# Peptides against a protein of PDB entry 4GXB, part 28

Target 1, 277 residues: chain A of PDB entry 4GXB
Amino acid sequence: VPTEEVSLEVLLSNGQKVLVNVLTSDQTEDVLEAVAAKLDLPDDLIGYFSLFLVREKEDGAFSFVRKLQEFELPYVSVTSLRSQEYKIVLRKSYWDSAYDDDVMENRVGLNLLYAQTVSDIERGWILVTKEQHRQLKSLQEKVSKKEFLRLAQTLRHYGYLRFDACVADFPEKDCPVVVSAGNSELSLQLRLPGQQLREGSFRVTRMRCWRVTSSVPLPSGSTSSPGRGRGEVRLELAFEYLMSKDRLQWVTITSPQAIMMSICLQSMVDELMVKKS

## One batch from the design tools (peptide; aimed at target 1 I259)

Design b2_p16_8_s2 (made by RFdiffusion4, then SolubleMPNN; from b2_p16_8, 10 letters changed)
Fold by OpenDDE base, seed 1:
Structure b2_p16_8_s2 (fold): chain B 277 residues (1-277), chain A 16 residues (1-16)
Amino acid sequence: as target 1 above (277 residues)
Amino acid sequence: MAEEKAAAEFLRELLS
């Protein structure tokens, strides 16, 4: 792609548009810096955020495809898909809520976290009780952003990234699940027939390894997954988990977001390593 | 046909 100056749209979690002028040859960090400058986010806070490639669903929700890598050219990455449903989104890229303290000290950082958190609650990524919802709404009406975030930090799945409904082979084969990543775990929520909502928690510290697999299923009459076209690439995330003492078991998640899930796992591990150093 | 790779490797291959 020839180097040209272009206008690139980057979205916040709430759908707010940030327009930046960049070069088509600008790498991810260059674009991120441009976005930060546009928002008046200080340089020392840039590292708390990342750019993500997402697919905007019909309801306006974002399906995260991947975190844009350092070697990527964001303009090229998004435009090459030739679909308006793909967007670039700015989102915080750390997991430990303790880092919120650093970000919240700045007005712009505070606003970004607030907007993201409001959006995550509205989308059901953060789980709230009726009473908690009332309290959050009250704080939102008062525009008490710091207090709002402090309350939100205590909520279930705060800071988690929620994926689209998919399928896992745990606890049973072809089990429909909703996967969320956060707090150094993968949370698998499922509702089996006649049962209450269940959550399986898989801590990254108990994962021996994980892998992403891509495959092209052979045309067969009986194995066509509903809603998937024949011949489409199937992505799977598999991890080997320490279920109990000396008992390792593979868990496989079939999802178009398998790559993103893997990125989350690596990111969580990396953050844990930083905290231990 | 199946390929097993780390996410970063998949991305590099996809974007190459």
Scores: peptide ipSAE 0.030, ipTM 0.715, DockQ to the pose 0.153
OpenDDE base, seeds 2, 3, 4, 5: peptide ipSAE 0.026, 0.030, 0.027, 0.026; ipTM 0.683, 0.701, 0.689, 0.689

Design b2_p16_8_s3 (made by RFdiffusion4, then SolubleMPNN; from b2_p16_8, 10 letters changed)
Fold by OpenDDE base, seed 3:
Structure b2_p16_8_s3 (fold): chain B 277 residues (1-277), chain A 16 residues (1-16)
Amino acid sequence: as target 1 above (277 residues)
Amino acid sequence: MSSEQQETQFLLELLS
């Protein structure tokens, strides 16, 4: 791609469009800085956010594909996919809600966190009771963003990324699950017919290792996964988890978002390492 | 099946 000035669209969590003029050769940080400048986000808060490649679903929800890496060219990364369903999204990139305190002291930072949180609640990423939802709506009506966030911070799965429904081999083989990443864990939610919602919490501190595997089914093989064409890449995330004392067990998640899940794991580990240093 | 694997590991004790 020749180096030229282009208009790049970056979405906020709520779908708000931020249009920035960048070079096709601008790297992720350059684009992020341009977005920050457009939003009037101060430089010292830029590091709390990242650019993500997402696929916009028909209902407008975002399926996170991956975090854009530092060496990437966001314009090329998104346009090379040759599909308008792929978008670049700005989202906070830390996990510990304590960092919200730093971000929300700034008006723009506050607005970004607020917009993200509202979106996460609306999309069901953050789990709320009826009463909590009422309280949140009341705070929205009052435009009390700080109070809204303070309440939201207490809610289940605040700050989590929710993935599309997928399949895991836990607790049993071929279990349909909804995976969420946050608070230094992977949450696997399972609802079997006639059963209550079950959640498996897998703390990253109890993961010995994880791996992402990509495989291409053989032409003679049956497409075991509905919606996958013959020869389409199958992605799996597997992690070895300390279930009990001296008992390690592999858990495997089959998902097109396996890469994004692994990115989340690494990001959570990195943050924990920073906090412990 | 054609497969590729990328593995990441860390010490549990460092994070526990």
Scores: peptide ipSAE 0.026, ipTM 0.633, DockQ to the pose 0.037
OpenDDE base, seeds 1, 2, 4, 5: peptide ipSAE 0.025, 0.024, 0.022, 0.022; ipTM 0.629, 0.624, 0.620, 0.604

Design b2_p16_8_s4 (made by RFdiffusion4, then SolubleMPNN; from b2_p16_8, 8 letters changed)
Fold by OpenDDE base, seed 4:
Structure b2_p16_8_s4 (fold): chain B 277 residues (1-277), chain A 16 residues (1-16)
Amino acid sequence: as target 1 above (277 residues)
Amino acid sequence: SEREKEEMKFLLELLS
């Protein structure tokens, strides 16, 4: 792609559009800096955010595809897909809520966290009771952003990224699940026939390894998964988990978002390593 | 093999 100046749209979690003038040859960090400048976000807070490639659903919700890497050209990455469904989204890129303290000291940082949190609650990524929802709405009406965030930080799955419904082989084969990543874990929510909602927690600290694979199911093969047509690419995330003291077990998640899940795992592990070093 | 791509991440030691 020839180097030229272009207008690039970057969305916030709430769907707000940020238009930035960048070069087609600008890398991810360059675009991120341009977005920060447009929002008047201080340079020292840029590192708390990342750009993500997402697919916008009909209802406006975002299905996260992957994090844009440092070497990527965001303009090329999004336009090469030749679909208006794909967007670039700015979102916080840390897991420990303690880092919120650094970000929310700044007005712009506070606004970004607030917008993201409101969106996450509205989309059901953060789980709230009726009473908590009432309290949050009251704070939202008052535009008390700091208090809103402080309350939100105490809520279940605060800071988690929720994925689209998919399939896992745990606890049973072809089990429908909703996966969420956060707090150094993968949370698998499932409802088996005739059973109440259950949640399985897989801590990254107990994962020996993980891998992402892509395959094409064969007509006579057992590699086909529900909802996938013949010849369609199947993505899987498999991780080996320490179930008990001396028992490792593989868990496999079949999802178009397997890559994003693996990115989250690595990101959570990296953050833990930084804190423990 | 019908596998088109494989990416692996390994932890030599558990963090816990």
Scores: peptide ipSAE 0.020, ipTM 0.518, DockQ to the pose 0.041
OpenDDE base, seeds 1, 2, 3, 5: peptide ipSAE 0.017, 0.016, 0.016, 0.016; ipTM 0.506, 0.536, 0.529, 0.478

## One batch from the design tools (peptide; aimed at target 1 M207 R211 L235 I259)

Design b2_p17_1 (made by RFdiffusion4)
Pose (drawn by RFdiffusion4):
Formats: sequence, C-alpha cells, structure tokens
Structure b2_p17_1 (pose): chain A 263 residues (1-190, 198-221, 229-277), chain P 17 residues (1-17)
Amino acid sequence: VPTEEVSLEVLLSNGQKVLVNVLTSDQTEDVLEAVAAKLDLPDDLIGYFSLFLVREKEDGAFSFVRKLQEFELPYVSVTSLRSQEYKIVLRKSYWDSAYDDDVMENRVGLNLLYAQTVSDIERGWILVTKEQHRQLKSLQEKVSKKEFLRLAQTLRHYGYLRFDACVADFPEKDCPVVVSAGNSELSLQLREGSFRVTRMRCWRVTSSVPLPSGGRGEVRLELAFEYLMSKDRLQWVTITSPQAIMMSICLQSMVDELMVKKS
Amino acid sequence: MSVEFQGPSYDLHFTPL
C-alpha cells in the first residue's frame, strides 16, 4: 500500500471513538502506540492491550473477528473489507485478572478497564441476574471506578470473551451453544461444559471451500479440540462457528499466557 | 489433569478476514 497519512477510528469496547492520524503503511504496534498516545496511556501499559477487528451489529454489540497480529496493517485490514460494519477495537488482551492490578495503578488504565467491564455487563458477557444487574447499575453511580472493578472481578465470566451463538457436537450433535473463552478454559453453555485449556492436547481449524451466496461466498468453519475427558481417554469436541479462528486465537493466547507464567 | 500440548493445526480453503 502506498504510504499516505489517514484518519483511523479505533473504538473502545463500549463504542467510544478514538480518532488517530496514522500511515496506511503503519503496522499494528504503530497504530496501538498512536492510540495509547491519544489516550495518554503510559508506554509501559501498552502491552496489556491489543487491537481487534470486529463486526459491529445493528444493536452496537461487537462480534470479534480476530486479534490484529504484528505484521498486519490495521488501516488496510479494515478498509479492505469495504464495509462500514467492520471496526478496529482496543481491548485488554490478557486473561489472568491478577494483571488488572498492574493496569489499575494508572488512571487511564483503570478508566479503560472500567469502560470495557461496564460494557461487558451491558452486553451479557459477564453473567448476572436481572436483579443483580439492577444493583450493579446502581452501585456504579455510588462507588468509585476502582471499587466497581473490584466487585466486577468476582462476577461470573469476568474476563471472558463471548462468541456469537453457534452449535457444537457436545453434548450431542448439533447442539445450540454459546461459547466463551476465559480463565484458561472454553465455556459451552447449552446446561454447561467447562473445557480446561491444559486438558486440550491440540485443536484444529477447518473450513469448507467457499460456496455460492445463499456478492459474498460462504464458508462452513469448525474449531475442534482434542480433550482429555478422563485418564487415557481423548475425545474430539467440535464447534461449528464463523468465529472458529477467533476461538483458536483465544486458545493460543490462553496457552501462551500459561506458559509465560510457568517460565 | 493435563496433557502435552501439540500445537494447533489449520486446514483452510479460503482467505480469512
């Protein structure tokens, strides 16, 4: 891509706009640094956040497509799709909430965690009852951002990434499920199954050839993981999802974080 | 319980987004 200065909108998890001037040839880290500079996020906290390509739904929710890799050009990644429904999003990119402590030491880092947690509750990524949700919106007005986040860290599925509803062959073939990734596991809500990353020997991402539109082709995508169900028993679990690659990215990210910790 | 990780595999017949 010829080098040219352009304006790029990067959204926070709640949809707040962050406008940055970047080059068409800038890579992911360059764009991330420009976003951090605009938000006044310290350099030493940039590694706790990443940029994601998402599809914004009619209701404003985001369906995560992929985490942008180091070699990617974010301007090109989003513009090449030729659709205004695709957006670049900044979001925390670690899994263990112990890292929230490092981020919350800074006012901007705290503000970012607060904003995405509020959005996570509003969009049902964090699981609360109708009554609890009522209380939370109230506590939100009455408590500091820090106190609100400490409470949110104890809520069900805090720190998880939620995927569009899809199907899986667990427990039975073609079961409708909601899959979420977090806390070193995949959660399948059918009843529920919890599949620990440390019990996955491997996972595979498969696709059909592109098919005519039922001007965009369609592809059937699957994420299958080989799971240690019990001693010396491995069983494949298959999820059929247009977001199979994002799920694979989350599994790799969670495995990588576990290994960094182990080291 | 845990297993030795063997890494992911991809069999893709299209250009992902």

Design b2_p17_1_s1 (made by RFdiffusion4, then SolubleMPNN; from b2_p17_1, 5 letters changed)
Fold by OpenDDE base, seed 2:
Structure b2_p17_1_s1 (fold): chain B 277 residues (1-277), chain A 17 residues (1-17)
Amino acid sequence: as target 1 above (277 residues)
Amino acid sequence: MEVEYEGPEYDLQFTPL
């Protein structure tokens, strides 16, 4: 692609549009810096955020596809998909809420975290009780962003990324699950027939390894669910988990977001390594 | 089946149980 100046739309977690003028040849960091400049986010806080490729659903929810890598050209990455459903989203890129303290010191950083957190609550990514919801609403009405975030930090799945409903082979084969990544874990929420909602926690520190695999489904017989077109690549995230002392078991998640899940795993591990250093 | 991404291997001897 020739180097040209273009207008690129980057969305915040709440769907707010940030238009930046960039070159088609600008890499991910260049675009991120342009977004930061547009928002008046200071340079020292840029590293707390990343650009993500997402697919916008009909309801306006974002299905995270992947994190944009450093060598990528965001303009090319999004436009090459030739679908308006694909967007670039700015989101915080750390997991430990302790880093919120650094970001919250700045007005723009505070606003970004607030907007993200409000959106995550509204989307049901962060789990709230009725009473907590009332408290959050009150704080939101008062526009008390710091207090809102402090309360939110105590909530279940704060800082988690929630994925679209998918399938796992745990605890049973072909189990419908909702996966969320955060706090150095994959949380699997599921409801088996006649059972209560359950959550399984898979700590990254107990994962010996993980892998993402792609496969083309063989045209198996009649029970093709009507929505998967013939020839859709099946992505799977498999991880080998230490279930108990000296007992390893593979767990496999089948999801179009398997790549994003693996990125989250790596990111959580990387953050843990930084903290140990 | 093609492997797209591989995560690191960890020494589980030091993984807290």
Scores: peptide ipSAE 0.032, ipTM 0.622, DockQ to the pose 0.074
OpenDDE base, seeds 1, 3, 4, 5: peptide ipSAE 0.017, 0.021, 0.017, 0.017; ipTM 0.547, 0.563, 0.544, 0.556; seed 3 fails the geometry check

Design b2_p17_1_s2 (made by RFdiffusion4, then SolubleMPNN; from b2_p17_1, 5 letters changed)
Fold by OpenDDE base, seed 2:
Structure b2_p17_1_s2 (fold): chain B 277 residues (1-277), chain A 17 residues (1-17)
Amino acid sequence: as target 1 above (277 residues)
Amino acid sequence: MSVEYEGPFYDLQFQPL
């Protein structure tokens, strides 16, 4: 692709559009810097954010596809998909809420975290009680962003990424689950027939390894679930988990977002390694 | 034959909890 100046749209978590003029040859960091400049985000805070490729759903929700890699050309990565459903989103790229303190010191950083958190609550990524919701709304009405974030930091699944409903082989085969990644874990929410909503936690520190696999399902005969077109690649995230002392078990999640899940796992591990150093 | 692509493998050393 010849090097040309183009207008690139980058979305915030709340769907706010940021238009930046970049070169088609600009790499992910170049685009991120351009977005930061457009937002007046200080250079020292750029590293707390990343660009993600997402698919925008009909309801305006984002399905995270992957994090853009350093070597990628964001303009090419998004335009090559030839679908307007694909967007580039700016989001915080750390897991420990302690890093919020650094970001919140800056007005722009505060605004970004606030907008993301509001969106995550509205989308049900962060779990809130009725009373907590009332408190959050009151703070939102007062535009008390710092207090809002401090309350939000105490909420269940604060800072988590929530994935689309998918399937796992745990605790039972073909179990419908909602996976969320955060706080050095994968949280699996599920409701088995006749049971209450349950949550399982898989801590990354108890994962020996994980892998992503892609397969083309063989046209098995009978029950074509109507919605999966012939030839759709099936992605799976499998991890070997220490269930108990000296007991390892594989858990497999079948999801189009398996790559994104693996990126989250690696990112959580990397952050833990930084904290130990 | 289903073409299965494997990767990436991330190996975490178990830190004793």
Scores: peptide ipSAE 0.022, ipTM 0.570, DockQ to the pose 0.064
OpenDDE base, seeds 1, 3, 4, 5: peptide ipSAE 0.019, 0.017, 0.020, 0.016; ipTM 0.563, 0.572, 0.568, 0.534; seeds 1, 3, 4 fail the geometry check

Design b2_p17_1_s3 (made by RFdiffusion4, then SolubleMPNN; from b2_p17_1, 5 letters changed)
Fold by OpenDDE base, seed 2:
Structure b2_p17_1_s3 (fold): chain B 277 residues (1-277), chain A 17 residues (1-17)
Amino acid sequence: as target 1 above (277 residues)
Amino acid sequence: MSVEYEGPFYDLQFEPL
């Protein structure tokens, strides 16, 4: 592709549009710097954020596809998909809420975290009680962003990414689950027939390994569920988990977001390694 | 036979219980 100046749209978590002029040859970091400059985010805070490829759903929710890699050309990555549903989103790229303190010191950083957190609450990614919701709304009305974030940091699944409903083989085969990644874990929420909502926690520190696999389902004869077109690639994330002392078990999640889940796992591991160093 | 592709694979030392 010839190097040309183009206008690229980058979204914040709340759907706010940031238009940046970049070159088609600009790599992910170049685009990220352009976005930061447009937002007046200091250079020293750029590393706390990343660009993600997402699919915008009909309801305006984002389905995270993957993190853009350093070598990628964001303009090419998004335009090559030839669908307006695909967007580039700026989001914080760390998991430990302690790093919020660094970001919140800056007005722009504070605004970004606030906007993301509001959006995550509105989307149900962060779990809130009725009373907590009332408190959050009061703080939002007062535009008390710091206090809002401090309260939000105490909430269940603060800082998590929530994935689209998918299927796992745990605790039972073909179990519908909602997976969330954060706090060095995968949280699997499920409701079995006649049961209450349950949450399983899989800590990354207890994962021996994980892998993503892709398969093309063979056209099995009878019950073509009408919606999965012939030839859709099935992605699976499998991880080997230490369930108990000396007991390893594989858990498999079937999801179009398996790649994104694996990216989250790696990112959480990397952050833990940095903290141990 | 389903065509299966593997990757990426990550190996971690888990913390013993």
Scores: peptide ipSAE 0.028, ipTM 0.672, DockQ to the pose 0.064
OpenDDE base, seeds 1, 3, 4, 5: peptide ipSAE 0.026, 0.018, 0.027, 0.015; ipTM 0.667, 0.596, 0.657, 0.567; seeds 1, 5 fail the geometry check

Design b2_p17_1_s4 (made by RFdiffusion4, then SolubleMPNN; from b2_p17_1, 5 letters changed)
Fold by OpenDDE base, seed 4:
Structure b2_p17_1_s4 (fold): chain B 277 residues (1-277), chain A 17 residues (1-17)
Amino acid sequence: as target 1 above (277 residues)
Amino acid sequence: MSVEYEGPSYDLRFKPE
C-alpha cells in the first residue's frame, strides 16, 4: 500500500468516534499515539490502552476480533477486510483494577475508563443488581465519574471482556456458553433447558497450556457446528485445565473469537508475570 | 472427518496453582 495521509476512525467503547490523520504506513503504536494526542491523553498513560479490531453488530455492540499487534498497520488491517462492519476500538488493556488508580488520576484517563465502564454495563458485560443499577444511574446523572468507577470496580465481571455466544464441550458436549475473560480467568456461563444459570470459572493459573486450532468441516464430517455452514472454517480454543489434584482435562471452546480469547489468556498471564517479578 | 490445522499454542511460564 502506498504511503499516504489518511483519515482513520477509531472508536471508543461507547461508540464515540475519534478521527485521526495518520499515514497508511503508521504502525499500531503510531496510531495509538495519534489517538492519545487527539484525546489529550498523556504519554505515560498510553501503555494502559490498546487498539482492537472489532466487528460492529447491528445493535452497535462490538465483537472483538483481535488486538492489533505492534507490527500491524491499523489502516491496512481494517480496510483490507473490505467490510464497514469492522472497526478499530480503543480500550484499556490491563486486567487488574489497581491500575485504574493510575489512569484515573488524569482527567482524560478517567473519562476513558468511565465511558468504557458505562458501555460495559449497558451491554451487560458487567453484572449489576437492581440496587446497584440505581446507584450507578444516580452517579451517572451527577456525572460523578470517580465515584461511579469506584462502585463499578466492586461489581461482578468488572474489567471482563465478554464474547459472543458460542459452544463448549464442558460440562457436556456442545453446550451453549457465554465466555468472559477477566480477573485471570475464563468464565463460562451456561443455561441448560430447565436449569438455572451456571458458571464455570477457569483460572489461568490452573491452565497448563492452551491452543487455537482451525478446521474445515468435510461433507462426511461428524462434527456439528451450530450456526456454521459446511466449508466454513471452525476456530477452537482448547486449554488443559487442572481440574483437581493431578487431574488434567482438556476444555474446548468453539468460537470465531478463539483467537481473541487466546490473546486475552496470554495478556492475563503476562500481567500476572509482571506482578510476580 | 475434518481437516484440522493447529494454530499457536501457549504454555504457562509458571506451574499451575
Scores: peptide ipSAE 0.031, ipTM 0.647, DockQ to the pose 0.066
OpenDDE base, seeds 1, 2, 3, 5: peptide ipSAE 0.009, 0.009, 0.015, 0.015; ipTM 0.529, 0.537, 0.553, 0.563; seed 2 fails the geometry check

Design b2_p17_2 (made by RFdiffusion4)
Pose (drawn by RFdiffusion4):
Structure b2_p17_2 (pose): chain A 263 residues (1-190, 198-221, 229-277), chain P 17 residues (1-17)
Amino acid sequence: VPTEEVSLEVLLSNGQKVLVNVLTSDQTEDVLEAVAAKLDLPDDLIGYFSLFLVREKEDGAFSFVRKLQEFELPYVSVTSLRSQEYKIVLRKSYWDSAYDDDVMENRVGLNLLYAQTVSDIERGWILVTKEQHRQLKSLQEKVSKKEFLRLAQTLRHYGYLRFDACVADFPEKDCPVVVSAGNSELSLQLREGSFRVTRMRCWRVTSSVPLPSGGRGEVRLELAFEYLMSKDRLQWVTITSPQAIMMSICLQSMVDELMVKKS
Amino acid sequence: SVPTSSVTDSAYNLFFD
């Protein structure tokens, strides 16, 4: 892409706009640093956040497509799709909530975690009852951002990433499920199954050839993971999802974080 | 052991190319 200065909108998890001037040839880290500079996020906290390509739904929710890799050009990644429904999103990119402690030591880092946690509750990524949700919106007015986040860290599925509803062959073939990734596991809500990353020997991402539109082709995508169900018993679990690649990225990210910790 | 992964070329190209 010829080098040219452009304006790029990067959204926070709650949809707040962050406008940055970047080059069409800038890579992911360059764009991330420009967003961090605009938000006054310290350099030493940039590594706790990443940029994601998402599809914004009619109701404003985001369906995560992929985390942008180092070699990617974010302006090109989003513009090449030729659709205003696709957005670049900044979100925390680690899994262990112990890292929240490092981020919350800074006012901007705390503000970012607070904003995405509020959105996570509003969009049902964090699981609460109707009554609890009522209480939380109230506590939100009455407590500091820090106190609100400490409470939120104890809520069900805090720190998880939720995927669009899809199907899986667990427990039975073609079961409708909601899949979420977090806390070193995949959660399948059918009843529930919890599949630990450390018990996955491997996973595979498969695709059908592109098919005529039922001007976009369609592809059937699957994420299958080989799971150690019990001693010396491995069983494949298959998820059929247009977000199979994002699920695979989350599994790799969670495995990588476990290994960094182990080291 | 560290878990491994695989992705078909077509799936990779769909999301990254």

Design b2_p17_2_s1 (made by RFdiffusion4, then SolubleMPNN; from b2_p17_2, 9 letters changed)
Fold by OpenDDE base, seed 4:
Structure b2_p17_2_s1 (fold): chain B 277 residues (1-277), chain A 17 residues (1-17)
Amino acid sequence: as target 1 above (277 residues)
Amino acid sequence: PRPTSSISELARKLFFE
């Protein structure tokens, strides 16, 4: 791609558009710096955020595809898909809420976390009771961002990334599940027919390993994923989990977002390793 | 056709920790 100056749109979690002038040859960090500059985010806070490739759904929600890697050219990565559904989104890229303290000290950082958190609550990524929702709305109306975040930090699935509904082979074959990643775990929420909502928690520290597989279903081969046509690529995330003492079991999630799930797992592991060093 | 697979490496360091 020839090097030229272009206008690139980067979205915040709330859908706010940030337009930056960059080169087509600018790498992920260059674009991130441009976005930070546009927002007046200090340089020392840039590392708390990342650029993500997402698919915007009809309802305006984002389906996260993957994190943009350092070597990538964001303009090329998004435009090469030849679909207006794909967007670049700025989001915080750490898991431990303790790091919020660093980000919240800055006005711009505070605003970014606030916007993200509001969006996550509105989208149902963060789980709230009726009373908590009332309190949050009150704080939102007052635009009390710090207090809003402090309350939000106590909520279930705060800081989690929620994926689109998919299928897992746990607890039984072909279970419809909603997967969320956060707090060093994968949370699998499922509702079986006639049953209450159940949640399986899989801590990354109890995962011996995980893998992403890509395959093309054959007519006489493996079961097709719901909603996928014959011959379409099937992505799966499988992890080997320590269920109990000396009992390892493979859990397989079939999802178009398997890659993003694996990125989250690796990111959570990386953060834990930093804390242990 | 054989599926393509990628496997985690660093997770093993945190296993059981």
Scores: peptide ipSAE 0.036, ipTM 0.631, DockQ to the pose 0.094
OpenDDE base, seeds 1, 2, 3, 5: peptide ipSAE 0.029, 0.026, 0.022, 0.032; ipTM 0.625, 0.636, 0.618, 0.630; seed 3 fails the geometry check

Design b2_p17_2_s2 (made by RFdiffusion4, then SolubleMPNN; from b2_p17_2, 8 letters changed)
Fold by OpenDDE base, seed 3:
Structure b2_p17_2_s2 (fold): chain B 277 residues (1-277), chain A 17 residues (1-17)
Amino acid sequence: as target 1 above (277 residues)
Amino acid sequence: SRPTSSISPLAYKLFYE
């Protein structure tokens, strides 16, 4: 792609648009810096955020595709897909809520976290009770961003990334699940008809390994997802988990977001390693 | 099936050793 100056749209979690003028040849960090500059985010806080490629759903929700890597050209990455449903989103890129303290010290950082958190709650990524929801709304009405975040930090799945409904072979084969990544775990939520919600928590510290595989379904294969045409690549994330002492078991998640899930796993592991070091 | 990525069990060693 020829080097040209272009206007690139980067969305915040709440859908707010940030327009930046960048070069088509600008790498992810360059674009991130441009976004930071546009938002007046200080340089020392840039590292707490990343750019993600997402697919915007019909309802406006974001399906995270992948984190943009350092070598990527965000403009090319998003435009090459030739679909307007793909967007670049700025989101925090750490998992431990303790890092929120660093970010919240800055007005812009605070606003970003606030906007993200509000969005995550609205989208049901963060799980709230009725009473908690009332409290959050009250704080939101008062625009008490710090207090809002402090309350939100205590909520279930705060800081988690929620994936689209998919299929896992746990606890049984072909179980419909909703996967969320956060707090150094994958949470698999299963709701079967007539049954209570079941949740499997898989801590990354108990994962021996994981892998992403791709396969082309055979024509005779059960099209499990109504929207997948015959011939779409099937992605799977498999991890070997320490279920109990000296008992390892493979768990496989079939999802178009398997790559993103693996990115989350790696990111969580990396963060844990930094903390131990 | 074609493996697209695999991550070695570094986490297991780091946390159980």
Scores: peptide ipSAE 0.027, ipTM 0.654, DockQ to the pose 0.107
OpenDDE base, seeds 1, 2, 4, 5: peptide ipSAE 0.019, 0.023, 0.027, 0.024; ipTM 0.612, 0.630, 0.648, 0.627

